# Designs tried in a protein design run: peptides against a protein of PDB entry 3B8E. Part 56

Target 1, 230 residues: chain A of PDB entry 3B8E
Amino acid sequence: PFLIFIIANIPLPLGTVTILCIDLGTDMVPAISLAYEQAESDIMKRQPRNPKTDKLVNEQLISMAYGQIGMIQALGGFFTYFVILAENGFLPIHLLGLRVNWDDRWINDVEDSYGQQWTYEQRKIVEFTCHTPFFVTIVVVQWADLVICKTRRNSVFQQGMKNKILIFGLFEETALAAFLSYCPGMGVALRMYPLKPTWWFCAFPYSLLIFVYDEVRKLIIRRRPGGWVE

## One batch from the design tools (peptide; aimed at target 1 F179)

Design b2_p26_6_s1 (made by RFdiffusion4, then SolubleMPNN; from b2_p26_6, 23 letters changed)
Fold by OpenDDE base, seed 2:
Structure b2_p26_6_s1 (fold): chain B 230 residues (1-230), chain A 26 residues (1-26)
Amino acid sequence: as target 1 above (230 residues)
Amino acid sequence: SAEDLELYEKLLELLEKRLKELLEEA
């Protein structure tokens, strides 16, 4: 998110505090849950393969999977960001290069895509309005990621929701998202304004996309054991 | 509690400040 912010020179889609909440809060329980499930699955699947080659393949596969899922999560967040800004009059093309004028407190006549002028205060309200939905979108997409990562090879439908750690992680992330979105003072402290309940649903198509992507990946792995997609 | 929330806010402000300092040094 920060790299795209620098490259595209768009208004900041995710605040520093929300980045910290993702890195220290939302990712910790999922990472622990995934580490435990991977350890259990690796213990169960240890056919005596060459431990050096299998470890390298597993590390590469995990890295690729996390990288791909992270990209889809970022795309979901940015989609929500662009939708909110478009609803407020800022089309995605107009946001390119706008950061310099957007962040300048002395410019109070920044025009949107429809010629409406926005004060610095109004722009910052819209920016902070994007932070909460972006964060919530990541959490909702992480629900799908957690469900997906539960099984390396088996369908989610085959293993079910038996992992108590995964369920706890889902509740913890949801509770954190609700707390950050609706607790009084979060707008001032975290620059996260209250989220309309409708914005929770904007992330669902991306969660479904990740779910479908992983099921397709698992189907390919099952059909082509030893392929490069493992 | 309100006290826990205040502590959490102070911690986040401290972390944000530290992160900004690290980004300025990079």
Scores: peptide ipSAE 0.007, ipTM 0.251, DockQ to the pose 0.038
OpenDDE base, seeds 1, 3, 4, 5: peptide ipSAE 0.000, 0.000, 0.005, 0.007; ipTM 0.231, 0.234, 0.250, 0.244; seed 4 fails the geometry check

Design b2_p26_6_s2 (made by RFdiffusion4, then SolubleMPNN; from b2_p26_6, 23 letters changed)
Fold by OpenDDE base, seed 1:
Structure b2_p26_6_s2 (fold): chain B 230 residues (1-230), chain A 26 residues (1-26)
Amino acid sequence: as target 1 above (230 residues)
Amino acid sequence: SPEELERYQKLLEELQKLLKKLLEEA
């Protein structure tokens, strides 16, 4: 998220404090939950032919999976960010290169895509309004990712959600998201303004897409064992 | 390919380092 902010020179989609809350607050328990998840029986049944090479391959696969998940989370967050800004009159194309003027305290007439002028204070309110739903979107996407990561080959529908630690992690993330979104003073303390409950659903189509993608992937793996999709 | 995986890992590591550096500077 921060890289796109720098590269595209857009208004900051996710504050540093929010990033820290994600990294320290939301990612830790899910990571622990995944560590305690029993490896699928199929993964455990593969006797490592070569313990060193197979360990390396597994570590590489895990690292790649986490990297992909992070990218998917970022995409979901940016989607929500662009939707919110578009609803406030800032189309995505207009945001490109706007950062310099956006962050300038002395420019109080930054125009949106419809010619409406925005004061610095108004812009910052909109910016901070984006931080919370970006965070919430990441949490909602993490729900999908955690459920997906529970199984490598089997459908989530087949194994169910038996891991109590995973369920606890999901609850904790949701509770943290609710706390940051609705607790008084978070706008001042964390630059996270209260979120309308309807925005929680903005990430759901994206989460559904991830679920569908993963289920299709797993279906392909089951139909073609040993394929490149593994 | 294993080579593509290695390149991807290196890219991710560089990205993480950059993000960490940016977070430390921010």
Scores: peptide ipSAE 0.000, ipTM 0.228, DockQ to the pose 0.016
OpenDDE base, seeds 2, 3, 4, 5: peptide ipSAE 0.000, 0.000, 0.000, 0.000; ipTM 0.244, 0.246, 0.172, 0.234

Design b2_p26_6_s3 (made by RFdiffusion4, then SolubleMPNN; from b2_p26_6, 23 letters changed)
Fold by OpenDDE base, seed 3:
Structure b2_p26_6_s3 (fold): chain B 230 residues (1-230), chain A 26 residues (1-26)
Amino acid sequence: as target 1 above (230 residues)
Amino acid sequence: SLEDLRKALETLRRLRELLEKLLEEA
């Protein structure tokens, strides 16, 4: 997400606080919870026979888990970002290269896609309005990620949610998201303005997509053990 | 305590400001 901000020179889609909250708040507890998760019996019982091959497989799995799923999270966040800005008069094409003028506090006549002029303060309000929904989108998508990462081969329905720490992690993420989104003063302190409850639902299609994708993947693995999809 | 929470939020705010400055300088 941050790379697109730099490459496209668009207004900042997510704040630094949001990034920190993701890295330290939403990712840490789930990561710990996964460490305590009961691995599938087939994975734990097999000692690594070939450290080099097993390391490569693990690196590939990590790359898929953090890379591909992370891209879907980013897409969800950016979708929300572009929708909010479009609703406020800034079409995606107009945002390209706008960052320089957008961040200049001395320019108070930045025009939107419809010719409306925006002051620096107004622009920053709109920018910060994007931060919270972007964060919430990531959190909602992470729910699916955490659930699907619990197992490699078995369906979530087969493994179940027995890990109390994982459940706690999900609640912690949600509570943090709710706190940052709706607690008074967060707009001033953290530049995260309150969002409409409807924005929580904007991420659900992406979460569902990830869930369906992973379940299909796991189904294929179960039907064809040792396939390329593993 | 509420005071500890306030201090934590202030620390986060300062950290944010520092990171924003770093981003502006980069």
Scores: peptide ipSAE 0.015, ipTM 0.381, DockQ to the pose 0.034
OpenDDE base, seeds 1, 2, 4, 5: peptide ipSAE 0.013, 0.013, 0.006, 0.014; ipTM 0.392, 0.388, 0.302, 0.399

Design b2_p26_6_s4 (made by RFdiffusion4, then SolubleMPNN; from b2_p26_6, 24 letters changed)
Fold by OpenDDE base, seed 1:
Structure b2_p26_6_s4 (fold): chain B 230 residues (1-230), chain A 26 residues (1-26)
Amino acid sequence: as target 1 above (230 residues)
Amino acid sequence: SEEELKRYKELLELLKKRLEELEKEY
């Protein structure tokens, strides 16, 4: 997200505080859940043929998978960001390079894509309105990630939702998202304005995309053991 | 519900006003 922000020079889609909340609140539970699953999988399965090489390959594959999922997650967040700004009159093309003028307190006549002038305060309100949906999008996409990570090789449908820790993590993330989105004062304290319930659904296509992506990936791995997609 | 949405809009407006006040103090 930060790289796209720098490259595109767009208004900040996610505040520093929100990023910290993601890192501390959202990423911790998935990491713990994954650590437990890795420990459980390492205990149960294969005699390592070559423990050093197999571990390195597995770590690289996991790292690539997480990198890809993280990219899809970021794309989902940015999609939500662009939709919100478009609804407020700022089309994606118009946002490119707008950051300098957007963040300037002395410019109170920044025009949107339809010629409407926006004060600095109005622009910051719209910016902060994007933070909560972006965060929620990350959480919803992370639901898919957590469910996917539970199954290294098997379909999610085959293993089911038996991990109580994973389920607890999903509830905790959702509760945190709800708290940050709807608790009074969070807009002032965290620059996270209350989220319209409809915005929760904006993340679902990306969550589904991650599920489809992982199922396709697993299918390819099962059909071509030892292929590049492993 | 429409009532919940209305409450959220009201809360949003209150938060916006509070932010504006805080920004004016700085």
Scores: peptide ipSAE 0.015, ipTM 0.383, DockQ to the pose 0.026
OpenDDE base, seeds 2, 3, 4, 5: peptide ipSAE 0.005, 0.000, 0.007, 0.007; ipTM 0.247, 0.190, 0.244, 0.263

Design b2_p26_7 (made by RFdiffusion4)
Pose (drawn by RFdiffusion4):
Structure b2_p26_7 (pose): chain A 230 residues (1-230), chain P 26 residues (1-26)
Amino acid sequence: as target 1 above (230 residues)
Amino acid sequence: SSVSSIVVSFSIIVAFYVVAVVSVFS
């Protein structure tokens, strides 16, 4: 959100105060719950891990996330940001440009008249909007995320999805999001109510992508002992 | 009214966190 905000100088898809809603806020309970997760095999049947090699935060870890599921999770939120505007004057292939504030009216785009008070708005279909969606879009995929980061070998089936806390940590999250996106007013610090009708589901298309993917490979992993590149 | 609404939101969020804590310790 901040990166592409520079390369193609478009409108800030995600805010900073808006980021401190994934860490010390929403993703919180989910990960904590990840811990209550149980065995995945008879571990008391394997030599002790050699602390010289198999680190905790392996780098394959980074690949399988920081450059793989952080992306298809990236596109999903970096999509909703678009159609959060298209239904207001979004430039499907346009926009790519600054948006002053002392401008106050004077300019707009794609058949419109944006600015002053609609400058609080020219930065409101984004502020109290686009951001907040690019937020719920996050959590949206954090589901398939939280349900894939529950094994590194077994399918959600071969390992029943019964992590009581996590299952009941999901609503525990999703709810925070909405109870936060429709906060009777805590929209001052955060953003404004994203139209329940669609503004949510739009990110859900991608979550199904995440899931099946890591779900597949795991088979490639199992169907292949020392699985090749994966 | 706005302050009361914010307090309610905070209370709800705290309630969620409390439930989560209770669930972790149960």

Design b2_p26_7_s1 (made by RFdiffusion4, then SolubleMPNN; from b2_p26_7, 24 letters changed)
Fold by OpenDDE base, seed 5:
Structure b2_p26_7_s1 (fold): chain B 230 residues (1-230), chain A 26 residues (1-26)
Amino acid sequence: as target 1 above (230 residues)
Amino acid sequence: DLLKAILEALEKIKELLERFKKALEE
């Protein structure tokens, strides 16, 4: 998100505080919960890893975790961001290159896509209004990400949702997201303004996309062992 | 209207997921 902010010169889609809330709040318990996940039914039937040839963290894992899933997460966040700004009069095309004027405190007449002028304060309110939904979008997408990370090969439906710590993690991250989104004073303290409950649903298609994508990937792995998808 | 649309979308998603689940079990 920050790279796109720099490259496209758009208003800041995700604040540093929200990033910290993700890294320290919503991701920690879920990540730890994976350590308590039951082994896949076939894991003991696999050949032992060769420590001389096989890396613990391989390029495929990195590509999957950061390249594919991370890209879908980013797209989900940006979709939410663009929808919010569009609802406030700023169409995506108009946002390109707008950052310089957007962040200038002395410019109080930045025009939206409809010719309405926005003061610096008004613009920052809209910007901060994007931070919370972007954050929530990431949390909702993380539900799918966490669930798909339960297994490498087996379907989640085969593995089941028996890990109580993982379930707790899902509730914890959701509760934290709700707290940060709706608790009074968060707008002042964290620059996280309350969001309409409808924004929680904006991420669902992307969460579903991640889930479907990974299940299809795992299906391919099961049908074609040793393929490039592993 | 938006809530109704969201609920309808969620129901469609649920149906799609159930179909997908069945397809994965086969």
Scores: peptide ipSAE 0.006, ipTM 0.315, DockQ to the pose 0.026
OpenDDE base, seeds 1, 2, 3, 4: peptide ipSAE 0.000, 0.000, 0.006, 0.000; ipTM 0.238, 0.219, 0.277, 0.235

Design b2_p26_7_s2 (made by RFdiffusion4, then SolubleMPNN; from b2_p26_7, 24 letters changed)
Fold by OpenDDE base, seed 5:
Structure b2_p26_7_s2 (fold): chain B 230 residues (1-230), chain A 26 residues (1-26)
Amino acid sequence: as target 1 above (230 residues)
Amino acid sequence: ALEEAIRRALEKIREILRRFEERLKE
């Protein structure tokens, strides 16, 4: 998100606070839960593993988790960002290159896609209005990510929701998202303005996409063991 | 007081990030 902000010169889609909340708040418990679940699955169900093959599998899993899923999460966040800005009069194409004027405190006549002029304060309100939905979108997408990461090869439906730590992680990140979205003063303190409940659902297509993607991937792995998709 | 402390901390973090952004533009 930050790289796209720099490269595309768009208004900041995700604030520093939200990034910190993701990295320190929402990702920590899930990461721990996945580490424990992997350790438990490795200890209880597998014959003595070849250490070399296990490292390779772990590196592949890490690469998929942080690479591909992270990309889908980012896409979901940006989708929400662009929808909110479009609803406020800024079409995606108009946002390209707008950052310089957007962040300039002395420019109070930045035009939207419909010719309406926006003051600096108004622009910042809209920008900060995007931060919370972007964060919430990531959380909602992470629900699917965490669920799919429970299993390496089996369907989520086969594994079930047995990991109590993961369930706790899902609850914790959701509670944090609700707190940041609706607690009074968060707009002033953290620049996270209250979120309309409808925005929680904007990420659902992406959560579904991740779920479908992983199920298809796992299906391919089961049908073609040793394939390039592993 | 806590909100103000958080705000100040966040402002410092933003400043650090801006410096990194400036370095990336060079």
Scores: peptide ipSAE 0.015, ipTM 0.303, DockQ to the pose 0.031
OpenDDE base, seeds 1, 2, 3, 4: peptide ipSAE 0.007, 0.011, 0.007, 0.000; ipTM 0.316, 0.293, 0.288, 0.230

Design b2_p26_7_s3 (made by RFdiffusion4, then SolubleMPNN; from b2_p26_7, 23 letters changed)
Fold by OpenDDE base, seed 4:
Structure b2_p26_7_s3 (fold): chain B 230 residues (1-230), chain A 26 residues (1-26)
Amino acid sequence: as target 1 above (230 residues)
Amino acid sequence: SLEEAIEEALRKIKELLERFEKALAE
């Protein structure tokens, strides 16, 4: 997210403190939950066909899968960001290169896509309005990520939800999102303004996309045992 | 309350990060 902020020179979609909350508060507990996840029987019992080559391929495939999921998460967050800004009069194309003027306290006449002038304070309110839903979008997408990480080959519907630590991780992540979204003072303390409940649902298409992606991947693995996607 | 404690902790983290950012800018 921060890289896109720099490259595209758009208003900051996610604050540094919010990023820290994702890294430490949202990702840590899930990571622990995955460490305690009982490995799929296929993962534990399957012997590599070639221990040297298959290990490298497997590690690469896992890394690529997680990388792809991370990109989908980022896209989900940016989608929410652009939707909110568009609803407030800033179309995506207009945001490109706008950061310099956006962050300048002395410019109080930044125009939106419709010619409305925005003061610095008004712009910051809109910016901070984007921080919370961006974060929440990441959290909602991570729900799918956590669930799909339980298995390598089997569908999530076949494996079921057995890890209590994973369930706790989902709860903790959601509770943190709710706290940051609705606790009084978070707008001042973390630059995360209160979120309308409707915005929680904005991320669901991306969660579904991750589920579909993973299920398709697993389906390919099941249909082509020992294939390149294992 | 737990919420107040978390809020205070987050505020302290924010302050720490701001100090860090200032230090990096120097």
Scores: peptide ipSAE 0.018, ipTM 0.292, DockQ to the pose 0.041
OpenDDE base, seeds 1, 2, 3, 5: peptide ipSAE 0.009, 0.009, 0.015, 0.009; ipTM 0.286, 0.286, 0.283, 0.277

Design b2_p26_7_s4 (made by RFdiffusion4, then SolubleMPNN; from b2_p26_7, 24 letters changed)
Fold by OpenDDE base, seed 5:
Structure b2_p26_7_s4 (fold): chain B 230 residues (1-230), chain A 26 residues (1-26)
Amino acid sequence: as target 1 above (230 residues)
Amino acid sequence: DLEEAIQRALEKIQELLERFQRALEE
């Protein structure tokens, strides 16, 4: 998100504090939970392989999968961001290169796509209004990510939701998202304004996309064991 | 008092992060 902010010179879609909350709050407990997940049934039944080559291949494939999932997460967040700004009169094309004027406190007549002028304060309110939905979008997408990451080959339906720590992680990140979204003072302290409950559902298509992607990936792995898709 | 203290701490963290971000943009 920050890289796109710099490259495209668009208003900041996600605050730095929010990023920290994701990295330290929402991702840590789930990651730990996955470490305590029981080995996948097919992993335990697998014959011993060459530990040097297989470990490296697995690390590369896992990193690639996480990279792709991360891209889908980012796309979901940016989609939410652009929708909110468009609803407030700023079309995506108009946002390109707007950052300099957007962040200038002395410019109080920045025009939107419809010719409406926005004060600095108004612009910052809109910007900060995007932070919470972006964060929540990431959390909702992470639900799917966590569920799919508990397995490497088996379908989520085959492995099930047996890890209580993983379930706890899902509740923890959701509770944190709710706290940051609705707790009084978060708009001032974290630049995260209260979120309309409807925005929680905006990420669901992307969560579904991740889920479908992973199920297809796992299906390919099952059909072609030892392939590059692992 | 605790809530206010947490809020103040968060505000300070935010300020630090914003400063860091500005420094990265230079």
Scores: peptide ipSAE 0.024, ipTM 0.344, DockQ to the pose 0.038
OpenDDE base, seeds 1, 2, 3, 4: peptide ipSAE 0.021, 0.017, 0.010, 0.015; ipTM 0.339, 0.307, 0.330, 0.327; seeds 1, 2, 4 fail the geometry check

Design b2_p26_8 (made by RFdiffusion4)
Pose (drawn by RFdiffusion4):
Structure b2_p26_8 (pose): chain A 230 residues (1-230), chain P 26 residues (1-26)
Amino acid sequence: as target 1 above (230 residues)
Amino acid sequence: VFFVVIVVIAVIIVVLGVIFFLINHS
């Protein structure tokens, strides 16, 4: 959101105060719950881990996230940001350009008249909008995320999805999101109500991508002992 | 217990939301 905001100088898809809603807020309970997760095998049947090699935060970890599921999770939220506008004057292949505030009216695009009070709006189909969606879009995939980060070798099937806390940590998250996106007013600090009709589901298309993917490879992992590149 | 927690958090968010709404219209 901040990165592409510079390369193609488009409108800020995600705000800063808006980021402190995934960390010390929504993703919180989910990860804590990840811990209550139980065994995945008879571990008391393997030499002790050699602290010189198999680190905690391996770098393969980074690959399998910071550059793999952080992306297909990236596109999903970096998609909803578009169709959050298209239904308001989004430039499918346009827009790529600054958007002053002291401008106050004077300019718009794709057949419109945006600015003052609609400048609070020219930055409202984004502020109290686009951001907030690029938010629920996040959580949206954090589901398939939270349900894949529940093993590194077993399918959600071979390991029943019964982490009581986590399952009941999901609504414990998703709810925060909505109870926060339709906060009777806590939209001042955060954003405004994203149209329940669609503004949500739009990110859900991608979550199904995440899932099946890591779900597949795990097979490639199992169907292949010392699985190749994966 | 999880349902209680959710209800509590929801109430808190509603309260904060009302507060912020009243402040905004003051």

Design b2_p26_8_s1 (made by RFdiffusion4, then SolubleMPNN; from b2_p26_8, 23 letters changed)
Fold by OpenDDE base, seed 2:
Order: sequence, then structure tokens, then C-alpha cells
Structure b2_p26_8_s1 (fold): chain B 230 residues (1-230), chain A 26 residues (1-26)
Amino acid sequence: as target 1 above (230 residues)
Amino acid sequence: DFLKRIEEKKKELLEKGLEKLKELLE
């Protein structure tokens, strides 16, 4: 999120405190749940061909997987961010380079894509309105990501939902998201304004697409072991 | 090596982003 913020010079899509809540709150239980996930039968049955090379490959694969998950989550959040800003008159192209004027409290006539002028206060309300949906989108995407990350090769339908810690993690992160979104005072404390219930569903198509994509990927890996898709 | 470079660049950019964010929050 910060990379795109810096590179594109767009308004801040996610508050620092919210990011800390993601890093310290929502990611911890899911990460623990994955650590306790039962090893795939294939991983346990395959003797390491070369302990040195196979360990390096596994470490690289794990690092890549975490990096990919983070990118997918960010993409989902940014999608929601751009949708909200577009609904408020700021098209994605117009947001490029707008940060300097957006964050300047002395500029009260920032124009949207339709020529409407926005005061600093109005802009910050819209910005903070994006924080909660961005966070919730990450949580909803995490539902899919956690499920697909249970296995490297096997379908979720084959592995099943046996990990009770994972299930608990899904409920915990959802409860935290609901708390942060709807608890009184969160708008002041965390700059997270209450979320319209409809925004919970905004990420669902994206999560479904990720799920389907990963299942297809895993299917290809099973059919073509050792392919470039791994 | 390419992935490591991407991760290093990502870390560098994240650190720069955090610094800029701190500057903006002060």
C-alpha cells in the first residue's frame, strides 16, 4: 500500500494505525493457524532429493507465497479504495499526483474529475471513509488467501477444513473487522468511519476470483508437475 | 536473484514510505 502511495502520489488509502492493526491483529492468528496446518501428504512422503537445494527452494517458495499474498491483499484494498473515490467523483487517473494538493490544508478548492471543488475537511472525510472499507476488504481477501494457502498442490476440497485454529482465526479477524468498523469512537481513535454494510460484499467477487484462480493453478500443477507455474 | 532484488526494493520503498508517513503525521 505504501509503495503505490509513494509512486503514484495518491491520497493515503490506508491509515498508519489501521496498517498496524492489520500487522499486529489480523495477521497474527492466521499466521499461527498456517503454522499448525497439517503438512501435505506429498511433502511428507517426498524424501528430500538434496537437502541443501530443496531447503533453499522451499524457503524461496514460502517467501514468494507470502509476497504474493500481500500483493493480492493490497490489490483488493486498492480496488475498493478506487471504487469509493470514483463514487465520490475522483477517478483513478485524477488521483495520480493529487496527494500534494490533497494533503494541503490551505487548499480548499481541489477539484474532482467533474469539476466539483472539495474543501480540506471534505477530502479528509472521504479519505477516512476509504480506510475502513480497505481494511475490511483485506480481511475478506484473507478469507480466501488463508483457505488457498492451506495447501500448495492439493485442492481445498481435498484437504478440507480440518484446522480448527484456522477457523478460529477467520472468526477472530472478522470479529475484529466488525469491531473496528462499527464500534463507537473508532472514527476518532483510528480514523475509521463506520462502514456501510454493502461494502462487505464489495470484496467478495475479488475473493472468489482469487479462489478460482488458485484452484485452477493447483489443478495445473497437479496435471503438469515441474512446470513453470510452480 | 530477481525475486530477492524485488523484495529488497520493496523493503526499501516500504521504509521510505514509512519515513514519509512519519513526516506527514508529525
Scores: peptide ipSAE 0.000, ipTM 0.229, DockQ to the pose 0.027
OpenDDE base, seeds 1, 3, 4, 5: peptide ipSAE 0.017, 0.000, 0.000, 0.000; ipTM 0.243, 0.214, 0.196, 0.213; seed 1 fails the geometry check

Design b2_p26_8_s2 (made by RFdiffusion4, then SolubleMPNN; from b2_p26_8, 22 letters changed)
Fold by OpenDDE base, seed 1:
Structure b2_p26_8_s2 (fold): chain B 230 residues (1-230), chain A 26 residues (1-26)
Amino acid sequence: as target 1 above (230 residues)
Amino acid sequence: DFLERIKKLKEELEELGLKALAEALA
């Protein structure tokens, strides 16, 4: 997310508080839940051909897969960000390079894509309005991420959701997202303005994409044992 | 080594992003 922010010089899509909420609120509990997940029997029973090289290869492959998932998460967040700003009159193309003027408190006549002038306060409200749905988008996408991380090879449908800690993690991050999105005062206190319930659904395509991606990956692994996708 | 470099790069980018964010919020 920050790379695009820096390169494109767009208004900040993800606030510091939102980042902290992701790192502390939405990532920790899920990570703990995964730590308590019972290791997939198929992973542990497979003898490595070469313990040193195969471990390294597997770690690399896992890292790449999660890196790709992280990119999809970021894309989902940015999609939601751009949709919200577009609905408020700022088309994506117009946002490019706008950050300097956007963040300048002395410029109160920043024009949107339709020629409407925005005060600094109005711009910041819109910006902070984007932080919440970006966060929520990440949470919704993390639902899929958590579920897919539960298993390395088996389909979610095969393994099921038996881990109560995982379910608790999903509940916790969702509850946190709801709290931050709808609790009064969050806009002022945390720079996270209330989110329209409809914005929760903006992330669903990306959540589904991650889910499908992982299911396809796992399907390939099952059909081609010992392949590089493992 | 490559993965460690990527992780380090990611951390540096995150730090840069946080700094940029902090400056934007200041």
Scores: peptide ipSAE 0.000, ipTM 0.266, DockQ to the pose 0.030
OpenDDE base, seeds 2, 3, 4, 5: peptide ipSAE 0.000, 0.000, 0.007, 0.000; ipTM 0.273, 0.256, 0.263, 0.264; seeds 2, 4 fail the geometry check

Design b2_p26_8_s3 (made by RFdiffusion4, then SolubleMPNN; from b2_p26_8, 23 letters changed)
Fold by OpenDDE base, seed 4:
Structure b2_p26_8_s3 (fold): chain B 230 residues (1-230), chain A 26 residues (1-26)
Amino acid sequence: as target 1 above (230 residues)
Amino acid sequence: EALERIEQLKKELEELGEKLLREALA
């Protein structure tokens, strides 16, 4: 999100504090939970390959998978961001290069895509209105991501949801998202304004898509071991 | 006390975030 903010010169879609909350608050417990996940039954049956080369390949694959997941999470968040801004009159194309004027306190007549002028205060309200939905979108997408990451090859249905810590992590993330979204003072402290309940559902299609994509990927891996998809 | 700690932690996180942002932009 921050890289796109810099590169595209768009209004900040997600505050730094919110990013830290994602990294420290939402990712740690699930990551720890994965350490306690039961080994996949199929992985344990494989003969030990060369531990140096296979470890490196696995680390690269894990790194790539986490990178891809992070990109999908970002896409979900940005989708929500662009939808909110579009609903407020700022089309995605108009946001490109707008940051300089957007962040200037002395410019109170920034025009939207429809010629409506926005004061600094008004546009900051819209910006901060995006932070909470962006965060919630990431959390909702993370539900799917965390569930799919616990297994490399096995379906979630085959491996099951036996890790109580993972389940707890999912609830904790949700509780944190709810807390940050609806707790009084978060608008001032974290620049996270209260979220309309409808925005919780904006990420669900992405979570479902990720889940389906990963299940299909795993299905392909199971049917064609050693393919380019592994 | 817990609320005060949460607010303090939030402030520390905010300061850390701003610091990291400044460092990343520097």
Scores: peptide ipSAE 0.018, ipTM 0.282, DockQ to the pose 0.054
OpenDDE base, seeds 1, 2, 3, 5: peptide ipSAE 0.017, 0.014, 0.006, 0.000; ipTM 0.274, 0.262, 0.255, 0.220; seeds 1, 2, 3 fail the geometry check

